# Ledger of designs, part 164: peptides against a protein of PDB entry 2AUS

Target 1, 323 residues: chain A of PDB entry 2AUS
Amino acid sequence: ADIKREVIVKDDKAETNPKWGFPPDKRPIELHIQYGVINLDKPPGPTSHEVVAWIKRILNLEKAGHGGTLDPKVSGVLPVALERATRVVQALLPAGKEYVALMHLHGDVPEDKIRAVMKEFEGEIIQRPPLRSAVKRRLRTRKVYYIEILEIDGRDVLFRVGVEAGTYIRSLIHHIGLALGVGAHMAELRRTRSGPFKEDETLVTLHDLVDYYHFWKEDGIEEYIRKAIQPMEKAVEHLPKIWIKDSAVAAVAHGANLTVPGIVKLNAGIKKGDLVAIMTLKDELVALGKAMMSTQEMIERSKGIAVDVEKVFMPRDWYPKLW

## One batch from the design tools (peptide; made by RFdiffusion4, then SolubleMPNN)

Design b2_p21_3_s2 (from b2_p21_3, 7 letters changed)
Fold by OpenDDE base, seed 5:
Structure b2_p21_3_s2 (fold): chain B 323 residues (1-323), chain A 21 residues (1-21)
Amino acid sequence: as target 1 above (323 residues)
Amino acid sequence: SLEETIEELRRRMRERRAERA
């Protein structure tokens, strides 16, 4: 998520009309909620689905969805996309995750050996999904981006781990235990990151949401609930972006594919087949789509389909039809 | 914060050790 992508400008003279659209920081509170994502601190105990159902009740919402399941016993970062933003979770599901884990070893192992073996688990690992997962139990590779040992205390190992989406930390700990020759189990697990969502000032509890909603509805104070909900654009910060002309926004909002002439600027390193976010010049999310060209092809070509638009988020009336 | 979370987990790790000793 922290990969700074270079921005290539195709049209340096492109301007945007300030009267069109609703920039993420300038939405009325009701509209902000309709296009919101909560960085929820999921408590241990409930399922991710139960927590989403509670948020819907607390905030009087018709629809919500989460950015990747946490097991009942696992706490921490659970992005919950609200109402019209619900479908933005598809950008978060494939995003990298970070956890802090406590591993308990079933035997005594020298600290140097623990450190050496855990370092070998950085990179590609082979995993089988657990029986209780909705995922087909096929062997698959997953990336472990980093393992940082925070503390070793006898048989207990506290560590931070960054992983590819759908890496099972419980299975990782089991395999580390096997490699150490003594066995191990997961004693504690907290998710500290899900793509652009992390443990920061935006992390809120279910109790916070109850209080903040009360302050808004009973006391007329919207500040707390406004800060507790992130704009849906936060949920796509980790994706490569393409910024489009005002004249192209309404067509894309109607489900038309993005063509090359509509592009003002774009991130470097887009490949054909990548999931990309189509943005206005005011950093509003118009749609998610599949890149049909590389960044280089989008620069060099004068015409053609740049993005196959898969999911529209922007209302059709925020920008005028200019075709 | 991430730091506060790490310190909380360290605290719980120490408590679990004390319960087993």
Scores: peptide ipSAE 0.468, ipTM 0.911, DockQ to the pose 0.835
Fold by OpenDDE base, seed 1:
Structure b2_p21_3_s2 (fold): chain B 323 residues (1-323), chain A 21 residues (1-21)
Amino acid sequence: as target 1 above (323 residues)
Amino acid sequence: SLEETIEELRRRMRERRAERA
């Protein structure tokens, strides 16, 4: 479950000027695209990089990036960040993933034993990245958050699995097969979730994008392409947030670190070293950064660097310089 | 939806079983 983070208000009198910035719901279509993320249904066959290249061609974009590689044979949820939002993928790379998998067993195993063994794979597992991965082939631990068996049919097991980023489901299935004593392989895999992106009404195909772009460019109909593209703020929904004063926005947009006096409200449970989203009071993403303080320290202290700003997204001119 | 995806995967699972029988 997406644990709703508590919001702690530090300054209850802080107001925002409605004339400053561009809230996600008020962006012109061109600006919406420049700060957009597509929840793409990646087809099986192409690489994630090929799909990103196709999206750039379809939408006439200079830059785009994906929120975590899917293998060529794997379909489903691939967040694709566009143009000025391209680097928001750094928030999605470490995010948890969900898959639906079909495992085929190489021998007969009683259903009770299948269920018992698969339950033992919830928690910490040891994996070695496959040879085809750009990741160094060091043994590493990964978390399996849950395994839900959906159906068992003889040697076929359909299951849903939630995992830490960079868990290899193919390797998990191989190890389950070894533990069952008969061996197993991954017959099919679909990613159903990548952080805040899931299989819902926002999921679109490459075909949908072709049609929606055509409706916009040839027919002047913006509605479809607008709905097909999520604001970049969607890509940070799973992160802890810090909301800042209007007077602090321009400094952060220029690359200054966030200091404690700039904070209006923040999520509970921020730890030093956490990736955090710096937001305006209109829920616009200003920047991503590393927390230099806990939530408690940000409340108790009157001064100091709260966030080391790593990546600015907001243009420098959306808010005035008030210093 | 997730439900539709699960049902589609179930469908394909049944098809693969029928091809092997």
Scores: peptide ipSAE 0.462, ipTM 0.910, DockQ to the pose 0.811
Fold by OpenDDE base, seed 3:
Structure b2_p21_3_s2 (fold): chain B 323 residues (1-323), chain A 21 residues (1-21)
Amino acid sequence: as target 1 above (323 residues)
Amino acid sequence: SLEETIEELRRRMRERRAERA
């Protein structure tokens, strides 16, 4: 999520009409909710689906979806995309995750050995999905980006871990325990990051949402509920982006594929097959799609399909049809 | 914050140790 991508400008003369669209900072509260994502602090106990159902009830929503399942016993960062933004969770599913975990060892191990062995688990690991997972139980590689030991207290090890999406921390802890020769289990787990969503001032509880909705509906105070909901554009911050001309926005909003002439600027390092976010020059999310060209091809070519548009988010009327 | 979350987990880690002693 933190990889800064270079921005390559293809058309330096492209301007945007300030009267068209609704930039994330200029959405009325109802529209902000319709295109919102909550950085929810999921409590331990309920499933991620139950929590989404509660949010829908609390906020009187028709649709919502979550950015990646947390087990019932696991707390922390659960992005919940609302209403028109519901499908933006597609961008969050493949995003890296961070956790803070408490591992309990089943025997005594010297601290130096714990540190040495846990360091060996940074990098590529082989995992089999647990039986309770909806994922097919095939062996697969996953990347552990980092392991930071926070505290060792006898048989208890508190650590922070950054991982590729779909890495099972319970399985990681089991394998660490095997490598230590004593065995181990996951005592506690909290997710502290899901792509661009992290433990910060945007993290809100279910209780906060109840109160903030009440303040809006009963007292007319919008500030709390506005702060509690992030714009859907937050959910795509980690993706490579393509910014398009105002004249191309309405066509893409109608589900047309993005063609090369519509591109104003783009991130470096896009490969064919990458998930990309199509943005306006006002940083509004138009659509998600699959890159049909590399960044280099999108620069060098004068024509062709740059992005196969998969999911449109922007309403069709925010920008005029200029064709 | 992440720091507050880590401190809360440290607190619970200490409590769980005290319950097992």
Scores: peptide ipSAE 0.471, ipTM 0.912, DockQ to the pose 0.861; fails the geometry check
Fold by OpenDDE base, seed 2:
Structure b2_p21_3_s2 (fold): chain B 323 residues (1-323), chain A 21 residues (1-21)
Amino acid sequence: as target 1 above (323 residues)
Amino acid sequence: SLEETIEELRRRMRERRAERA
């Protein structure tokens, strides 16, 4: 998620009409909610689905979805996409995750051995999904990006871990315990990151949402609920982006594929088959799609389908039809 | 913050040790 992508400009003269669209920071509160994502602090106890149901009830919403299941006993960062933004969770499912975990060892192990063995689990690991997962129990590789030991206290090891999506920390801890020769279990787990969503000032509780919704509905104070809900564009910050001309926006909003002439600027390093976010020049999310060209091909070619549009978010009427 | 979260988990780790002693 922290990969700064270079921006390549194809058309440095492209302007945008300020009268068209609704930039993320200029949406009326109702529209902001309709295109919102909550960085929820999921409490321990409830399922991720129960928490989503509660948010729908609290905020009087028809639909919502979460950016990746947390187990009932696991707390922390659960992105919840609202209403028209619900399908933006597709961008969050493949995103990297960070956790802080407490591992309990079932025997005494020298600290130096703990540190050495845990370092060996950085990189590619083989995992089998747990029985309770909806995922087929086939062996699969996963990446552990980093393991940072925060504290060792006898048999208790507190550590931070960055992992590829769908890495099971409980399984990681089990394998670490086996490698140490004494066994181990997960005593506590908190998710501190899910793609662009972090343990930061945007993290809100269910209680915060109750209070903030009340302040808006009863007292007319929208500021709190506005701050508690992130624009859906936050949920695609980690994706490669393609920015398009105003004249191309309505076509893409109608479900047309993005063609090369519509591109104003784009991130470097897009490959064919990548999930990309199609943006306006006002940083509004138009659609998600599959890149049909590399960045280089999108620069060099004058024509062709650049992106196969899979999911439109922008309403058809925000920009005029110019074709 | 992440720092506050880490400190809270450290606190809980220490409490669990004290309960086992």
Scores: peptide ipSAE 0.467, ipTM 0.911, DockQ to the pose 0.813

Design b2_p21_3_s3 (from b2_p21_3 with T5V R10K K14R K17R)
Fold by OpenDDE base, seed 5:
Structure b2_p21_3_s3 (fold): chain B 323 residues (1-323), chain A 21 residues (1-21)
Amino acid sequence: as target 1 above (323 residues)
Amino acid sequence: SLEEVIEEMKERMRELREERE
């Protein structure tokens, strides 16, 4: 999520009408909730689905979805997309994850050997999903981006780990234990990051949400509930972006594919087949789609389908039809 | 913050050790 992407400008004269749309930080509270994502601190105990159901009850919502399952015993960062933003979770599911994990070894191992072996698990690993997983139990490769040992105390190892989506930390710890020759198990696990969502001031508990909703509905104070909900645009910060002309927004909002002439600026490094976010010049999320061209092709070509639009988020009436 | 989480988990690590002894 921290990958800084270069922005290439195609049209430096493009302007946007300030009267059109609703920028992420300028939405009325009801609209903000309709297009919101909560950075939830999931408690240990409940399932991710139970927590989503509780949020819907607390906030009186019809629809919500989470950005990647946490096991019942696992706490920490669970993005929950609300109402009209619910489908934005598709951008979060494939996002990288970070955890802080406590591993318990089943035998004594010298600290130098622990450090050496754990370092070898950075990179590509082979995993089999557990039986309880919603995915087909097939062997697959996963990336471990980094392992940082935080503390070693005898048989206990506390570490931070960044991983590709769908990497099972329990399985990683099992394999580390095997490599050490003594075996190991996961004693504690917290997810500290899910794509752009991390351990920061935006992280809120279920109790916070109860209180903040009460302050709004009973006391007329919207500040707390407003801050507790992030705009849906937060959920796509890690994606490559394409910014489009005001004249193209309504068409895309109606489900039309994005064509090359509609592009004002775009991130470098887009490849054909990438998931991309289509944005207004006010950084409003219009839609998610599949890139049909590379960044270079989108720069060089004068026409053609740049993005196959898959999921529209923006209402059709925020921008005028200009075709 | 991540730092606070790490400190909390270090404390939890100590607690779990004491439970096993």
Scores: peptide ipSAE 0.473, ipTM 0.921, DockQ to the pose 0.846; fails the geometry check
Fold by OpenDDE base, seed 3:
Structure b2_p21_3_s3 (fold): chain B 323 residues (1-323), chain A 21 residues (1-21)
Amino acid sequence: as target 1 above (323 residues)
Amino acid sequence: SLEEVIEEMKERMRELREERE
């Protein structure tokens, strides 16, 4: 999520009309909620689906979805996309995750050996999904980006771990325990990051949401609920982006594929088949789609389908039809 | 913050140890 992508400008003369659209920072509170994502601190106990249902009740919403399941016993960062933004969660599913985990060893192991063995688990690992997972139980490779040991106390090891999406920390701990020769289990787990969402000032509890909604509806104070909800554009910060002309926005908002002439600027390193975010020049999310060209092809070609639009988020009336 | 979470989990680590003993 923290990889800065180079921005290549294709049309340096392109301007945007300030009267069109609703930039993330200029949405009325009702519209902000309709296109919002909550960085929820999921409590331990409930399922991710139960928590989403509670948010819908608290905020009087018709639709919501989460950015990647946390097990009932696991707490921490659960992005919850609201209403019109509900499907933006598809951008978060493939995003990297970070956890703080407590591992309990089933025997005594010297600290130096613990540190050495855990270091060997940085990189590529082979995992089989657990039986309780809806994922087909096939062996698959996953990346462990980093392991940072925070504390070792006898048989207890607290560590921070960054992983590729769909890495099972419980399975990782099991394999570490096997490698140490004593066995291990996961005692506690908290997710501290899901792509662009992390442990920061935007993290809110269910109780916070109850209070903030009350302040808005009964006291007319929107500040708290506004702060508690992030714009949907936050959920795509980690994706490669393509910025388009004002004249192309309405067509894409109607579900038309993005053609090369509509591109103003784009990130470097887009490959055919990548999930990309189509943005306005005001950094509004128009749609998600599949890149049909590389960055280089989008620069060199004068015509053709650049992005196969999969999901439109922007309302059709925010920008005028200019065709 | 992440630092606060880490401190809370260190406390939880101590609690869980005491529960096993």
Scores: peptide ipSAE 0.463, ipTM 0.918, DockQ to the pose 0.838
Fold by OpenDDE base, seed 1:
Structure b2_p21_3_s3 (fold): chain B 323 residues (1-323), chain A 21 residues (1-21)
Amino acid sequence: as target 1 above (323 residues)
Amino acid sequence: SLEEVIEEMKERMRELREERE
């Protein structure tokens, strides 16, 4: 379950000017696309990079990026950030993932033993990245958050698994097979979640995007393409947030670090070094940055750098310079 | 939905079994 973060209010009198900025729900369609993320149902076959290239062609875009590679044979949830939102994928890369996997065992194993052994793989596991990975093949620990067996039919095991980013399900299945003593391989894999993106009504195919783009360009109907594209703010829903004063927005949009006086409200549980989203009071994403203080320090201190701003998304002119 | 995906994958599981027989 998405951990609901408590919101701590530091300044309960802070107001926002409704004339400034472009809240996610009020963006014109062109601007919505420029700051959009597609929850794409990646088909099996193509690489994630090929799919991104197709989306750029379909939607006539200059830039796009994906929120974490799916192998060619793997289908399902692939967030694709568009144009000015392209770099929001940095928030998605470290996010947890969920898969539904079909494992085929190479021998007969009693169901009770299958269940018992698979339960032992919840928690910390040691993995070596596959040869095809761009990651150095060093042994590393990864977290398996949960394994839920959906169906067992003889040598076939269908299960749902939640994992830390960069956990290889193929490797997990291999090790489960070894632990069972018979060996196993991954027969099918679908990603059902990538951070805040999941199997829901926002999931769209490449075919849907073709149709929706045509409805917009040829028929003047923007409704479908608007619904098919999520605001970039969706891609940071899983991050701890800091909401800032209108007077601080322009400075941060120009690349200035966030100082403590600019904070209106913030999530509980921020630690120094955490990736955080800096938001306006209208829930617009201003920037991503590294927390330089804990939540408690941001509440108690009157001054200092709260967030080292790493990536600005908001245009410099959406809010006035008030300094 | 996730439920639909699970049902589709259960169907695929059956298909793959039949292919191996």
Scores: peptide ipSAE 0.471, ipTM 0.920, DockQ to the pose 0.846; fails the geometry check
Fold by OpenDDE base, seed 2:
Structure b2_p21_3_s3 (fold): chain B 323 residues (1-323), chain A 21 residues (1-21)
Amino acid sequence: as target 1 above (323 residues)
Amino acid sequence: SLEEVIEEMKERMRELREERE
């Protein structure tokens, strides 16, 4: 998520009409909620689905979805997309995750050996999904991006770990324990990051949401609930982006594929088959789609389908039909 | 913050140790 992507400008003269659309920071509160994502601090105990159901009740919503399941006992960062933004969770499912984990060893191991063995688990690992997972229990490879040991106290090891989506920390700890020769189990786990969502000032509890909604509905104070909900565009910050002309926005909002002439600027390093976010020049999310061309092809070609549009988010009437 | 979470988890680590002893 921290990869700064280079922006290549294809049309440096392209302008946007300030009267069209609703930029993320200029949405009325009701519209902001309809296109919102909450960086929720999930408490330990409830399932991710129960928490989503509670948010729907608290905020009087028809639909919501989460950006990746946390087990009941696991706390921390759970992105919850609201109403019209619900489908943006598909951008978060493949995103990297970070956790802080407490591992308990079942025997005494020298600290130097703990550190050495845990370092060997950085990189590609083989995992089998747990029985309780809806995922087929086939062996699969996953990436461990980093392991940072925070504290070692006898048989207890606190560490931070960055992993590819769908890496099971419980399984990782089990394998570390086997490699150490004494066995281990996961004593505590908190997710501290899910793609662009992390432990920061945007993280809110269920209790915060109750209070903030009350302040808005009863006291007329919208500031708290506005800050507690991120624009849906936050949920695609980690994706490669393509910015399009005002004249192309309405067509894409109607479900038309993005063609090369509509591109104003784009991120470097897009490959065919990548999930990309189609943005306006005001950084509004229009749609998610599959890249049909590389960045280089989108620059060099004068025509053709650049993106196969899969999910439209922008309403059809935010921009005028100019075709 | 992440720093606060780490400190809270260090505290929890101590508590869990005390519960086992």
Scores: peptide ipSAE 0.470, ipTM 0.918, DockQ to the pose 0.851

